# Designs tried in a protein design run: peptides against a protein of PDB entry 5H65. Part 13

Target 1, 294 residues: chain A of PDB entry 5H65
Amino acid sequence: QYLERTPLCAILKQKAPQQYRIRAKLRSYKPRRLFQSVKLHCPKCHLLQEVPHEGDLDIIFQDGATKTPDVKLQNTSLYDSKIWTTKNQKGRKVAVHFVKNNGILPLSNECLLLIEGGTLSEICKLSNKFNSVIPVRSGHEDLELLDLSAPFLIQGTIHHYGCKQCSSLRSIQNLNSLVDKTSWIPSSVAEALGIVPLQYVFVMTFTLDDGTGVLEAYLMDSDKFFQIPASEVLMDDDLQKSVDMIMDMFCPPGIKIDAYPWLECFIKSYNVTNGTDNQICYQIFDTTVAEDVI

## One batch from the design tools (peptide; aimed at target 1 F35)

Design b1_p19_1 (made by RFdiffusion4)
Pose (drawn by RFdiffusion4):
Structure b1_p19_1 (pose): chain A 289 residues (1-273, 279-294), chain P 19 residues (1-19)
Amino acid sequence: QYLERTPLCAILKQKAPQQYRIRAKLRSYKPRRLFQSVKLHCPKCHLLQEVPHEGDLDIIFQDGATKTPDVKLQNTSLYDSKIWTTKNQKGRKVAVHFVKNNGILPLSNECLLLIEGGTLSEICKLSNKFNSVIPVRSGHEDLELLDLSAPFLIQGTIHHYGCKQCSSLRSIQNLNSLVDKTSWIPSSVAEALGIVPLQYVFVMTFTLDDGTGVLEAYLMDSDKFFQIPASEVLMDDDLQKSVDMIMDMFCPPGIKIDAYPWLECFIKSYNVTQICYQIFDTTVAEDVI
Amino acid sequence: SFTWKPVTESESDFIKDLL
């Protein structure tokens, strides 16, 4: 009934901060390599970070495999422990600690594992069969998180990361403070270990063109615009293909802008200290499947 | 294009024991 759209030339003449409903074509976008759009964002210090690469994580887990699990930290009231020996793996030993709920191991899908000396591949397999995995190492008096460069919790396809600057790391026994040992809410796990969780976000720069003007607008969201979770997309081939197809739909390579579909959206203007623009309250996924 | 690849899972000896 009252659906009207503001041309870009009118927006460029106005001061910030304001909000606009617009229709425009996606002339171009960055990043050209779409995997680079997935960033980690700290809600406490507002820093943006790259997600660690497989090679980065492999280094951490292989380095963890050189250390011997400490027998003194095995079989507590919090967890049962099991050590596996290996062959042809530089004498590696793998410790898996099964976390108990009131002195009883829960079902596998509710059971959290702590693991010393495991590979990324093994941790990912364990995450399928169990509730979740925390990479750990034998500290002086207690088990401790392996490294904040690696995920503090792997749950399903989501690798949860914490902020190195904002976190004050606590040892594993502090998991006793969790209300139960079956739900394993990632924010609750992070609080018990003194970790400030990072948030996954899609970060992209859109160049919008409606024929009256041209404008650069940022995309920064976890799951609204694509209806694809940024927290899952780096570990899910189908979700990656969906992002590829949506961006190929709005901005196909090689063909002209005349043939592109229109992008209906809101944008907000704001002062940085020059005026910048950002997409908000917008999804392409509701009308596109 | 989105060329990022998921981790390939392993069923090592201790994984087999758990299965």
Fold by OpenDDE base, seed 4:
Structure b1_p19_1 (fold): chain B 294 residues (1-294), chain A 19 residues (1-19)
Amino acid sequence: as target 1 above (294 residues)
Amino acid sequence: SFTWKPVTESESDFIKDLL
């Protein structure tokens, strides 16, 4: 449906919900730091969560490493197991389970590793060599996912997280339900393990100004707005630079707003109830940064 | 006949050396 351009002053007077096409300048945005703009979103409960920092993950994996792998859970039909003792003073035991496809070990680039007692650094190094890594622990009867506060699946530099609230975790043997044990699609792994996967999203507030009025609009987007996946940006310096460049183009440092570019976008209004107060909020939708900007 | 190990000794060594 075609939407006529509406000035912000008119929009600000209208009731929600409505959809608008606008032309405005980005006066400012928040948060200013890119890492603060990347969140995890649950598609089921809609909870927004912070992406865990390296320090947070270190603590989780350190705690996991205090537990000894159960020898009884090694070498099942699903996986072959090897155990190492670290060379350092701690002498922690690390178990690596190589998941098999139909009883056969796959190539490293197709192999899923289940790891007990690994550090974040070790896991990340392994994820660069093998297809993917799942941090696990020895449960009572089977291996189990270590902690949903940490990634349930690491593929290369991508950390996949699950929703603690919505997930009902199942044991590792449920990976047997996967027909293809070579591609390790995150959604399939999540389904097998009873995990509701979280989605990486950019979350920003844009202050838009068209000269007739000023409006704050919310941006929540995974990969369309910047044409950059939120899931990859934190681990890729070039992608970070690209996003920064885009935002600098929208809000050029050191110059006046008069020189800022005009931006066209779609916004929708919606009602938010905060106690007894009804507030109208705005969200950017169906908008992508033009290629000329990227 | 030959036995083929998809996870090579070198890969195992890699893990060993990593730890």
Scores: peptide ipSAE 0.208, ipTM 0.788, DockQ to the pose 0.032
OpenDDE base, seeds 1, 2, 3, 5: peptide ipSAE 0.089, 0.006, 0.030, 0.146; ipTM 0.749, 0.264, 0.406, 0.747

Design b1_p19_1_s1 (made by RFdiffusion4, then SolubleMPNN; from b1_p19_1, 8 letters changed)
Fold by OpenDDE base, seed 4:
Structure b1_p19_1_s1 (fold): chain B 294 residues (1-294), chain A 19 residues (1-19)
Amino acid sequence: as target 1 above (294 residues)
Amino acid sequence: PFDAKPIKEEESDWIKELL
């Protein structure tokens, strides 16, 4: 739908909900640190969560490593298993299960690994060689996902997380329901295991100024605004630099706002109730970063 | 920038077999 440009001063006087096209300068934004702006969002319950830090994951995997793999769960029709005992590290037992496709071991680039007792470092190394890695534990009757506080699926440098609230976990044998056991599509894996996948999102608040007024607008976006996936940015230095460059372009440090470029974007207003108080908030939508070239 | 790359830990022998 075509929207004409509306000055911020006019928008600030109007009731919600409405949609607007605006042209404004980015006076400031928060949070300033990129890692703080990347969150996990549940599409079902809409809860925003922090992306776990390495230290958080280390603790989870250390705890997992204290559990002994159950020998009875090894070498099923779904997977072939190998077990090691570390020479050091208090004799940690590690089990790696290689998921088969129709009873045949696939090539490494098509192979899903299920791992018990692995460290984050080890898992990440494996994820660079194999298609995917799932951290698991021995359940009573089957292997189970280790912990939804950790990734349920790691593909290369991408860590896929699930919602603890919305997921109803199923045992690993449910992967048998997947027809394609080579591509390991995250959504398919999640569905098979009863996981509601979380979505990586950029979450930021922009202070916009067009000279007629100042407005704070909320940004929650996965890959459209920056044309960079939020799911990849934390693991890629070049992508991080790109985002930083974009933000520096719109909000250059050490320069007065008069010299800032103009940002064209769509915003929508909406009502928020906080107790007895009603306020109007604004959210950026359907916008890709672009300068208004005059 | 945020570095989320794993910290180098002591590698177990089993990793060397798979890599």
Scores: peptide ipSAE 0.234, ipTM 0.691, DockQ to the pose 0.485
OpenDDE base, seeds 1, 2, 3, 5: peptide ipSAE 0.233, 0.040, 0.074, 0.226; ipTM 0.824, 0.712, 0.778, 0.685

Design b1_p19_1_s2 (made by RFdiffusion4, then SolubleMPNN; from b1_p19_1, 9 letters changed)
Fold by OpenDDE base, seed 3:
Structure b1_p19_1_s2 (fold): chain B 294 residues (1-294), chain A 19 residues (1-19)
Amino acid sequence: as target 1 above (294 residues)
Amino acid sequence: MFDAKPVKEEESEWIQELL
């Protein structure tokens, strides 16, 4: 829909909900650190979660490694299994299950690994060699996802997470429902396992000033605003640099706001009720700024 | 990413070396 530009002073006087097109300067933004702006968002319950740190994952995988793989769950129609005892780590047992496609082991770049007892470091190395890795544990009757606090799927450097609240986990044999056992699309894997995948999102608060007024607008965006996937930015220095450059362009440090470039964006107003207090909030939507940087 | 190869014993050996 075509929206005419509305000055902030006019917007601030209007009731919510409404949509606006604005032209304003980015006076400031929070958080300043990129890694703090990347969150995990559930599309169902809308909970925002922090992206787990490596240290958190280490603990989860260390705990998982204390469990012994069940020999009865090895070598099914779905996967071929191998178990190793680590040489230098007090005899830790690691089970790797190679998922087959129609009974045949695929190429490494098409192969999904299920791993029991692996460390984060080991899993990361595996994910660089194979298509995907799922951390699992031995359940009573089948392999199960290890923990939704850890990634349910690791592809290269991308960690895919699921919502603990909304997911109803199913056993690993449900991967049999996938016709294509070579591509390992995260959404398909999630669906098969009863996981509601979390979405990486940039979460920022922009203070916008057009000279007529000032308002704070919330940004929650996965890949449109920066034209950079939030899912990849934490693991890619170049992407991080790009985001930083974009933000520095719109909000350059050490110069006066008068010299700031204009940002054109769409914002929507909405009501937030906290007890007896009604507040109008604003959110940026359907906006891309990356083209202005190049 | 490493060069794609069929999952064989060599890959298993690589994993063994990794662990």
Scores: peptide ipSAE 0.368, ipTM 0.818, DockQ to the pose 0.060
OpenDDE base, seeds 1, 2, 4, 5: peptide ipSAE 0.365, 0.363, 0.359, 0.354; ipTM 0.817, 0.817, 0.818, 0.816; seed 5 fails the geometry check

Design b1_p19_1_s3 (made by RFdiffusion4, then SolubleMPNN; from b1_p19_1, 12 letters changed)
Fold by OpenDDE base, seed 4:
Structure b1_p19_1_s3 (fold): chain B 294 residues (1-294), chain A 19 residues (1-19)
Amino acid sequence: as target 1 above (294 residues)
Amino acid sequence: PFDAKPIKESYTEWIQELE
């Protein structure tokens, strides 16, 4: 568990896989834009996906809003339903299903809403009033999750996504399996609905230089490195600024590398086969941003 | 033995404001 510091020049000569502790300067990093560095990662199939843009979600919800809620699926033991016809020219039918806890409607801050036919804007507004929102559609015999390309659960400003590849979706009535219908833990909701939740991750490539050598290390981390959750950063300006400040601290613009702070990291090497080419790659792990005292 | 109507009405009012 304890690792001695190893210079990069030595690491570059060694076979993989191995783990190292290093002390190096961050010469550069990619991508430079924060929004480009935040991805969705499946813990099972390991596919990296882009976080859907607002425009992408708009399309999905607009499409969903073209379908009329099925009256037969309203007002079950699980939820009470209310239907609205919008006053706009299209006259959309919007159904909101309020999930009950043991037959009783919870307080607003504990209530899960199932929304059918809502726009992104409407859904986001609802998420500010209620603890949890799930976009749904009318299936053949039950309400179903609208689309895994959209969040399966929205809690405040956090959008929870599921893996299309690994998920085997189950109908909304499977939420009945949850004993506690007030807290709506994302993992529990996902499990009930057959969803493999995706993880927000920072994905970056660091070019590290300790004066003895230069090494590129891959960073894929959810919340440890920056001590900022990747799941929240895109929706929080202050968190974005914090990440930017951290990166500027380690890699200050307009300053020569000689003045850069030292970064201590754990890195692991691993072999990657690309066709006939075998490469050794490096990944940062179990590392939190820290500066070495000069 | 319980009435959830008041809460439900409150919810519906909030939703209507979204229109």
Scores: peptide ipSAE 0.040, ipTM 0.659, DockQ to the pose 0.033
OpenDDE base, seeds 1, 2, 3, 5: peptide ipSAE 0.037, 0.010, 0.040, 0.034; ipTM 0.655, 0.302, 0.660, 0.633; seed 3 fails the geometry check

Design b1_p19_1_s4 (made by RFdiffusion4, then SolubleMPNN; from b1_p19_1, 9 letters changed)
Fold by OpenDDE base, seed 1:
Structure b1_p19_1_s4 (fold): chain B 294 residues (1-294), chain A 19 residues (1-19)
Amino acid sequence: as target 1 above (294 residues)
Amino acid sequence: PFDAKPVKEEYSDWIKELE
């Protein structure tokens, strides 16, 4: 698509909805902290929710650890099971189920673990050794996903979450529907288990100024704007630094806005009605960070 | 990456070290 540049003063006078190409300076943005700007978005119900904190996950897994694994659910055609009783913590029962591919245990880097009663720390350690980890619990007739408030799949440092509203959870034996049980694609796992996967998104509000006018534009983006996946940024210090550097470049602290670089981006206007109040809002779309080249 | 053929006992030993 091609759009001519439109000054902000002209945009501010026009009715919505419309699409624009603009050249403006980033006067300010919010939230200022990166962690606060990363959220989970459901592609179906479009709800935004916070990424759970470590403390939140600790509570969930601690609660799960109070439940005793059902011995009757161990060692199926799908997985081999091993049970441990911790020496501390009043003899906590931990069950690890190693998912098999056609009855054969795969290599660790291809193996999916199902874990009952594990702590966050233990799960994280396992996820660094094995391909994937799913926190589970003993259901009535099968293992089930522990809690959608926690990741349904952990791969390395990546936590995959599902939407509580849109998901219709199925038991773990539905993983049998996967032909290849060595390549654990999050979307495939989600589909097998009836999970609608959430998407990591950057959510920010930009105050844009081109010298003719000022407007606020909403940014919701997964990986296009920064060319950095929102799904990885929270667990990678280097990626966090990169985002911070980008934002500091466009909105440098301690200097006047006249010295700020120009940002070219696409914005779309849309109407928002709050009771009797009709407001025009703006959203950044289809934009990759690029500084204006002289 | 090279990895030894998976043995349940081997994995068990590894997990025990995490305790």
Scores: peptide ipSAE 0.052, ipTM 0.687, DockQ to the pose 0.047
OpenDDE base, seeds 2, 3, 4, 5: peptide ipSAE 0.011, 0.028, 0.046, 0.033; ipTM 0.290, 0.672, 0.697, 0.637; seed 2 fails the geometry check

Design b1_p19_2 (made by RFdiffusion4)
Pose (drawn by RFdiffusion4):
Structure b1_p19_2 (pose): chain A 289 residues (1-273, 279-294), chain P 19 residues (1-19)
Amino acid sequence: QYLERTPLCAILKQKAPQQYRIRAKLRSYKPRRLFQSVKLHCPKCHLLQEVPHEGDLDIIFQDGATKTPDVKLQNTSLYDSKIWTTKNQKGRKVAVHFVKNNGILPLSNECLLLIEGGTLSEICKLSNKFNSVIPVRSGHEDLELLDLSAPFLIQGTIHHYGCKQCSSLRSIQNLNSLVDKTSWIPSSVAEALGIVPLQYVFVMTFTLDDGTGVLEAYLMDSDKFFQIPASEVLMDDDLQKSVDMIMDMFCPPGIKIDAYPWLECFIKSYNVTQICYQIFDTTVAEDVI
Amino acid sequence: SSRFFSSTDGFPKAREALH
């Protein structure tokens, strides 16, 4: 009834901060390599970070495999422990600690594992069969998180990361403070270990063109715009294909802008200290499947 | 070809392990 659209030339003449409903074509976008759009964002210090690569994580987990699990930290009231020996793996030993709920191991889909000396591949397999996995190492008096450079929790396809600057790391026995040992809410796990969780976000720069003007608008969201979770997309081939197809739909490579579909959206202007723009309250996924 | 995919900077082995 009252659906009206503001041309870009009119927006460029106005001061910030304001909000606009627009319709424009996606002339171009960054990043050209779409995997680079997935960033980690700390809600506390607002710092943006790269997600660690597989090679980065492999280094951490292999380095963890050189250390011997400490027998003194095995079989507590919090967890049962099991050590596996290996062959042709530089004498590696793998410790898996099964976390109990009131002195009883829960079902595998509710059971959290702590693991010393495991590979990324093994941890990912364990994350399918069990509720979740925390990479750990034998500290002086207690089990401790392996490294904040690696995920503090792998749950399903989500690798949860914490902020190195804002976190004050606590040892594993502090998991006793969790209300139960079956739900394993990632934010609750992070609070018990003194970790400030990072948030996954898609970060992209769109160049919008409606024929009256041209404008750069940022995309920064976790799951609204694509209806694809940023927290799951780096570990899910189907969700990656969906992001590829949506961006190929709005901005196909090689063909002209005349043939592109229109992008209906809101944008908000703001002062940085020059005026910048950002997409908000917008999804392409509701009308596109 | 997928622009989201990367054999060097991605997680191909980890994704396979999740299947």
Fold by OpenDDE base, seed 5:
Structure b1_p19_2 (fold): chain B 294 residues (1-294), chain A 19 residues (1-19)
Amino acid sequence: as target 1 above (294 residues)
Amino acid sequence: SSRFFSSTDGFPKAREALH
């Protein structure tokens, strides 16, 4: 799609919706801290949510750990179960259920663990060894997902979350519907359990200036703009450094804007109604940081 | 190709993670 470059002063006078190609400098951006720019987005209801903090997860798992695993739900055709009692914490019981593929346990790197009564620390240790972990609780007739406020699936360092509004949870035995019980694709797991998976996104506001005008453009992107997945950045120091480096290059601290690099990007305008007020807003789209910057 | 193990092989590994 070819668009001619349009100066910001001209764009600011036009009605929405329209698409533009611009060349401008990044005067400033918000939020300044990377961790504040990463959100969870529902593809169905479009709600934006904060990524839960470690402290929030600790509370959820601590609460779950107060419940005793139901012995009647152990060792089914779907999984083999093992129970441990902790030496401290009043003899807390932890149940780990190893999901089988066609009645046989796969290797640890392909094995899904269902954990009941585990702390965040224990769950993280298990995910490092077995890759795929689902926090669960004992329901009335079957194991159930613990809480959608916590990850429904942890794979290595990646936490997969579901939308509370759009999900209709099903019991763990619905994992039987999966033909392949080794790969544990997050979308397949979500579908089996009635979960609408949330998407990690970068959410930022760019103040763009081309010398003719200034406008604010919204960025909501999962993995295209930075060529870095929003789902991985919070758990990877190197990826965080890369994003910080990119932003520092675009908007270097302590330097005058005259020395900032010129950036080319696509923006689209759209109308927003706030009560009786009509406002034109702008969003960055189909734009990727140049390879020479990465 | 996927490989498999018995329940006795996986349990010690999980226990190690829970210590």
Scores: peptide ipSAE 0.269, ipTM 0.773, DockQ to the pose 0.037
OpenDDE base, seeds 1, 2, 3, 4: peptide ipSAE 0.017, 0.024, 0.018, 0.022; ipTM 0.440, 0.384, 0.385, 0.393

Design b1_p19_2_s1 (made by RFdiffusion4, then SolubleMPNN; from b1_p19_2, 10 letters changed)
Fold by OpenDDE base, seed 4:
Order: sequence, then structure tokens, then C-alpha cells
Structure b1_p19_2_s1 (fold): chain B 294 residues (1-294), chain A 19 residues (1-19)
Amino acid sequence: as target 1 above (294 residues)
Amino acid sequence: ESRFYDEVYGYPKTIEALK
């Protein structure tokens, strides 16, 4: 798909929808804070959501920890269960269910843990030791996912979230449908549990200027633009620094725009109806920032 | 008993210790 480079002044005069290749300077961008630019996006309903903060998760897991694990749901063909009673916190009970593969417990690095009654801190620590963790609660007849406001799956430092609107949750026993109970692919887990997984995305607005005109372009990208996964950036200081460096490269603070490097990218125009008003908007697509910027 | 159990029970850290 080849597109000729078009100056912004020409683009601004054209009707939507169209696709363009442009060369422009990044005059400015928003939001300026990286953590504000990372959102969760539903591929089905297209709702953008905030990534829950630690405080939000603390509340959810604290509430979950007030519930007592149901003894009747322990030790099934799917999982072996172990319960701990805390010395403090009024004897809080925490249940860890170790999912078996074909009736056999896998190695720790392959084992999925179902955690019932755990705090965020406990869950995070366990997720660092074990490959996969699902926060759960005791349902009426089976274990169930705790809350879609919290991650449905934690793998290391990656928190996988599901869409509340689009998901139709199924009980934990539906994990039996997975033939391989060692790899725990997030999409497979989501499918088994009736979850529509949310996608981490960078959401930014770029003000682009090529000297002929200025336009704002919307960026919604998961891993192509920066070549950094949005799903990992919030939990990795080095990745955060990398993104910051990239943005500083294109839009260096304290330097005039005349010295800014040129950014080559693809943008598409589209119509947005706001009441009776029709507006043309622009979105960056299929673009990776190059290190060899001019 | 599986190797997994050895790994789980072999290290002293319980849920209490994860706090």
C-alpha cells in the first residue's frame, strides 16, 4: 500500500474519509504524562477505559478477602486446594487452588493459581513466582472470577483485563475445555471464561505541523508505534524511559520547533458527527517511529 | 507427590509471609 506524501495544507481541504502519508513535525502532544496515555480498549464495543490504579485494586481485593472460601468447592478434578488462615486480620482465610493438567500438577512455572481471598500484594507476589494467577471467589456451585474490575489473569507483571459490557462470565470449571493447561494463553483463558479481553493502548493526540498547515491526529496503538507494548509499559521503568525518550526526541523540551525532527506517518481522516455538526478528524495508523529521523 | 508439591511446600513462605 503505497501513498504519496501529501502536505497538510492539502489534506485540510479534503473530505473524509481518506488515507494519507505525511511528513510533519510533532509540535505538541497530549496527554504529557505517560500513565495518562495508557488506556484499556475493548475490541468489541470500543469503549476506552482507565487502567485501574493500585488503590482501586486494593479495594476490590480487600472486599474479596472478606469472603470465606467455600469448603465444598475445594479439591476438584481441576485443581488442588490449600487454605491458609492469617494470624492477623481476624483470621482471614486465603485459598489457593492449583490447577492440574490432566489430573497432574504441573511445574510451578506452568501452574495456574486460582487465588481466593488474597490481597493485591499477596497476588502480585504469587504472580512473580508462578506463571499465572486468577483472582477468584466462591460462587454458588463453582469458583468464579472475582471481578472484571480487577485483572482476570495476572502473568508476571502483566495484568489482563476484561470488558464488563461484552463479557458473559462462565465459571472456573470451564477451564477444563482447555487442552493445554500449562501455557495459559490469555486469549484462551478469556475464551474459556467468556471474557472479552481488553487491549492496552496508547492514546494520544498529536499536533502535527509541516510548515504548510497544522492538524491534530489521534493515536491509538498497542505496540506498533513505539515498538513497545502498552501492556508492559506501566510496570517497566525502562520501557517508560524509552517512551519518554522517543517523545522527547520528536518533541524536545526547551527547543524550538524549527529544530524538531521530521516524523513520517500515515493518517486517515474520518467524519465525526456531534449533534448537527460534522467534523473531520484524523487518526495515525500503521506507523512505527523510526530511529533514523531526519 | 508431584514435584510441584515439593516446590510449594519446600519453601517456607506461606500466604502469611507474602503480606
Scores: peptide ipSAE 0.030, ipTM 0.702, DockQ to the pose 0.036
OpenDDE base, seeds 1, 2, 3, 5: peptide ipSAE 0.026, 0.026, 0.023, 0.025; ipTM 0.683, 0.662, 0.648, 0.666; seed 3 fails the geometry check

Design b1_p19_2_s2 (made by RFdiffusion4, then SolubleMPNN; from b1_p19_2, 9 letters changed)
Fold by OpenDDE base, seed 5:
Structure b1_p19_2_s2 (fold): chain B 294 residues (1-294), chain A 19 residues (1-19)
Amino acid sequence: as target 1 above (294 residues)
Amino acid sequence: ASRFFDPVNGYPKAIAALK
């Protein structure tokens, strides 16, 4: 759709909701640190959550490692099981369940591993070697997802999370409903296990200035604005560097705003009620950083 | 990744490689 460019001074006088095309400079932005700008968003309940850090996951997996795998749940039609006993202080048992496709073990790069009793380090190593990993525990009658506070699926360096509020977990045997047990599409796995997947999003506040006025605009975007997936950026140094370069280009430190580049973008206004106060807020939408900048 | 796969016995080398 076509929108005429509107100066910020005019926008600030208008009622919401409306959509605008603007040309402005990025005076400043928050948060300044990239890791603080990446959140998890539920598409159903719309709750924003922090991405768990390594320390959070360590606690969850350490707790899981205190539980002994149930021998009765090993080696089903769905998976073959292997057990290892560590030689550390407590000699914990680790179970790895290899999910079969129509009763046959697939190639290692397409095989889903169910990990029971593994540490974060061990799980990460397995995900790099076998791609798809699900942390699990022994339930009463079946294997179950370990904890929604941890990833329900790890693929390479990507951690897939589910919403605790909206999910109604089902046991691991529900993976039998998947016809293809080789590709392990995250949405399909989530559906089979009753999980509502969370979406990685960049969450930032931009202070925009076009010389006629100043406006704060909210950015919540998964992969369009930077053309970089929020789901991958936290564990990829090159992607992090790219985002930092983009932000430094638009908002260079130690330089006057008059020398900043112009940003062309779309914003939409909306009404927000906060107690007795009614205010108009703005959100960036359908905007991508220009290719020549990337 | 394929070097850990045993078509007869599964993936017995997987955990050993983690240590």
Scores: peptide ipSAE 0.034, ipTM 0.618, DockQ to the pose 0.028
OpenDDE base, seeds 1, 2, 3, 4: peptide ipSAE 0.017, 0.006, 0.008, 0.025; ipTM 0.397, 0.332, 0.303, 0.478

Design b1_p19_2_s3 (made by RFdiffusion4, then SolubleMPNN; from b1_p19_2, 8 letters changed)
Fold by OpenDDE base, seed 4:
Structure b1_p19_2_s3 (fold): chain B 294 residues (1-294), chain A 19 residues (1-19)
Amino acid sequence: as target 1 above (294 residues)
Amino acid sequence: SSRFRDEVYGYPKAIEALK
């Protein structure tokens, strides 16, 4: 959709909602730390959540490890199971369930593991060797997802999370509904287990200045703005560097704003009610900065 | 299956090594 460029001073005088094309300099942005800008977003309830830290996950998995795997739930038509006791002081019991495809155990790179009693470290190591890992626990009649506060699916270094509010969890046997049990698509796994998957998003506030006015614009974007997936950036140093380079390019430290490059983007205005006060806010949309950098 | 055997018996040792 074509929009003519509108100066910020004109935008600031108009009522919402409206869409604009602007050309402005990025005076500043927040948060300054990249890891703080990455959030989890629910597409249904629109709740924004923090990405759990390693320490948070450690606690969850430690708690899960206190539960003993139920022997009665091992070795079903869906999976083959192995259980063992650790040699440490706690004698922790760990169960690994290898999900089969039509009764046949697939290759490791195609195999989904269900793990009971595993630590974060153990799970991460397994995720590097197998296609996917799901942390589970023994339910009353079936294996169940351990906790939505932890990833429901781990693929390599990518942690997939579900919305606690919108999800209605189903037991692990519902994975039987998947025709192909070799390509574990996160959305398919989520659907089978009654999970509403959360989306990784960059969440930032930009202070934009075109010389005629200054406004703050909100950015919530998964992979378009930077052309970098928010889902991968936290686990990839190179991607982090790339984002940092982009931000430094638009907002270089130690340089005067008059030397900043111009940013072209689309913003939309919208009304926000805070008590009795009505405020107009702005959000960046349908914008890719990578194209401007190259 | 032989694959199950090899993988199942291999990984417990690996996990133990992490403790």
Scores: peptide ipSAE 0.166, ipTM 0.791, DockQ to the pose 0.026
OpenDDE base, seeds 1, 2, 3, 5: peptide ipSAE 0.050, 0.042, 0.042, 0.044; ipTM 0.769, 0.722, 0.715, 0.735

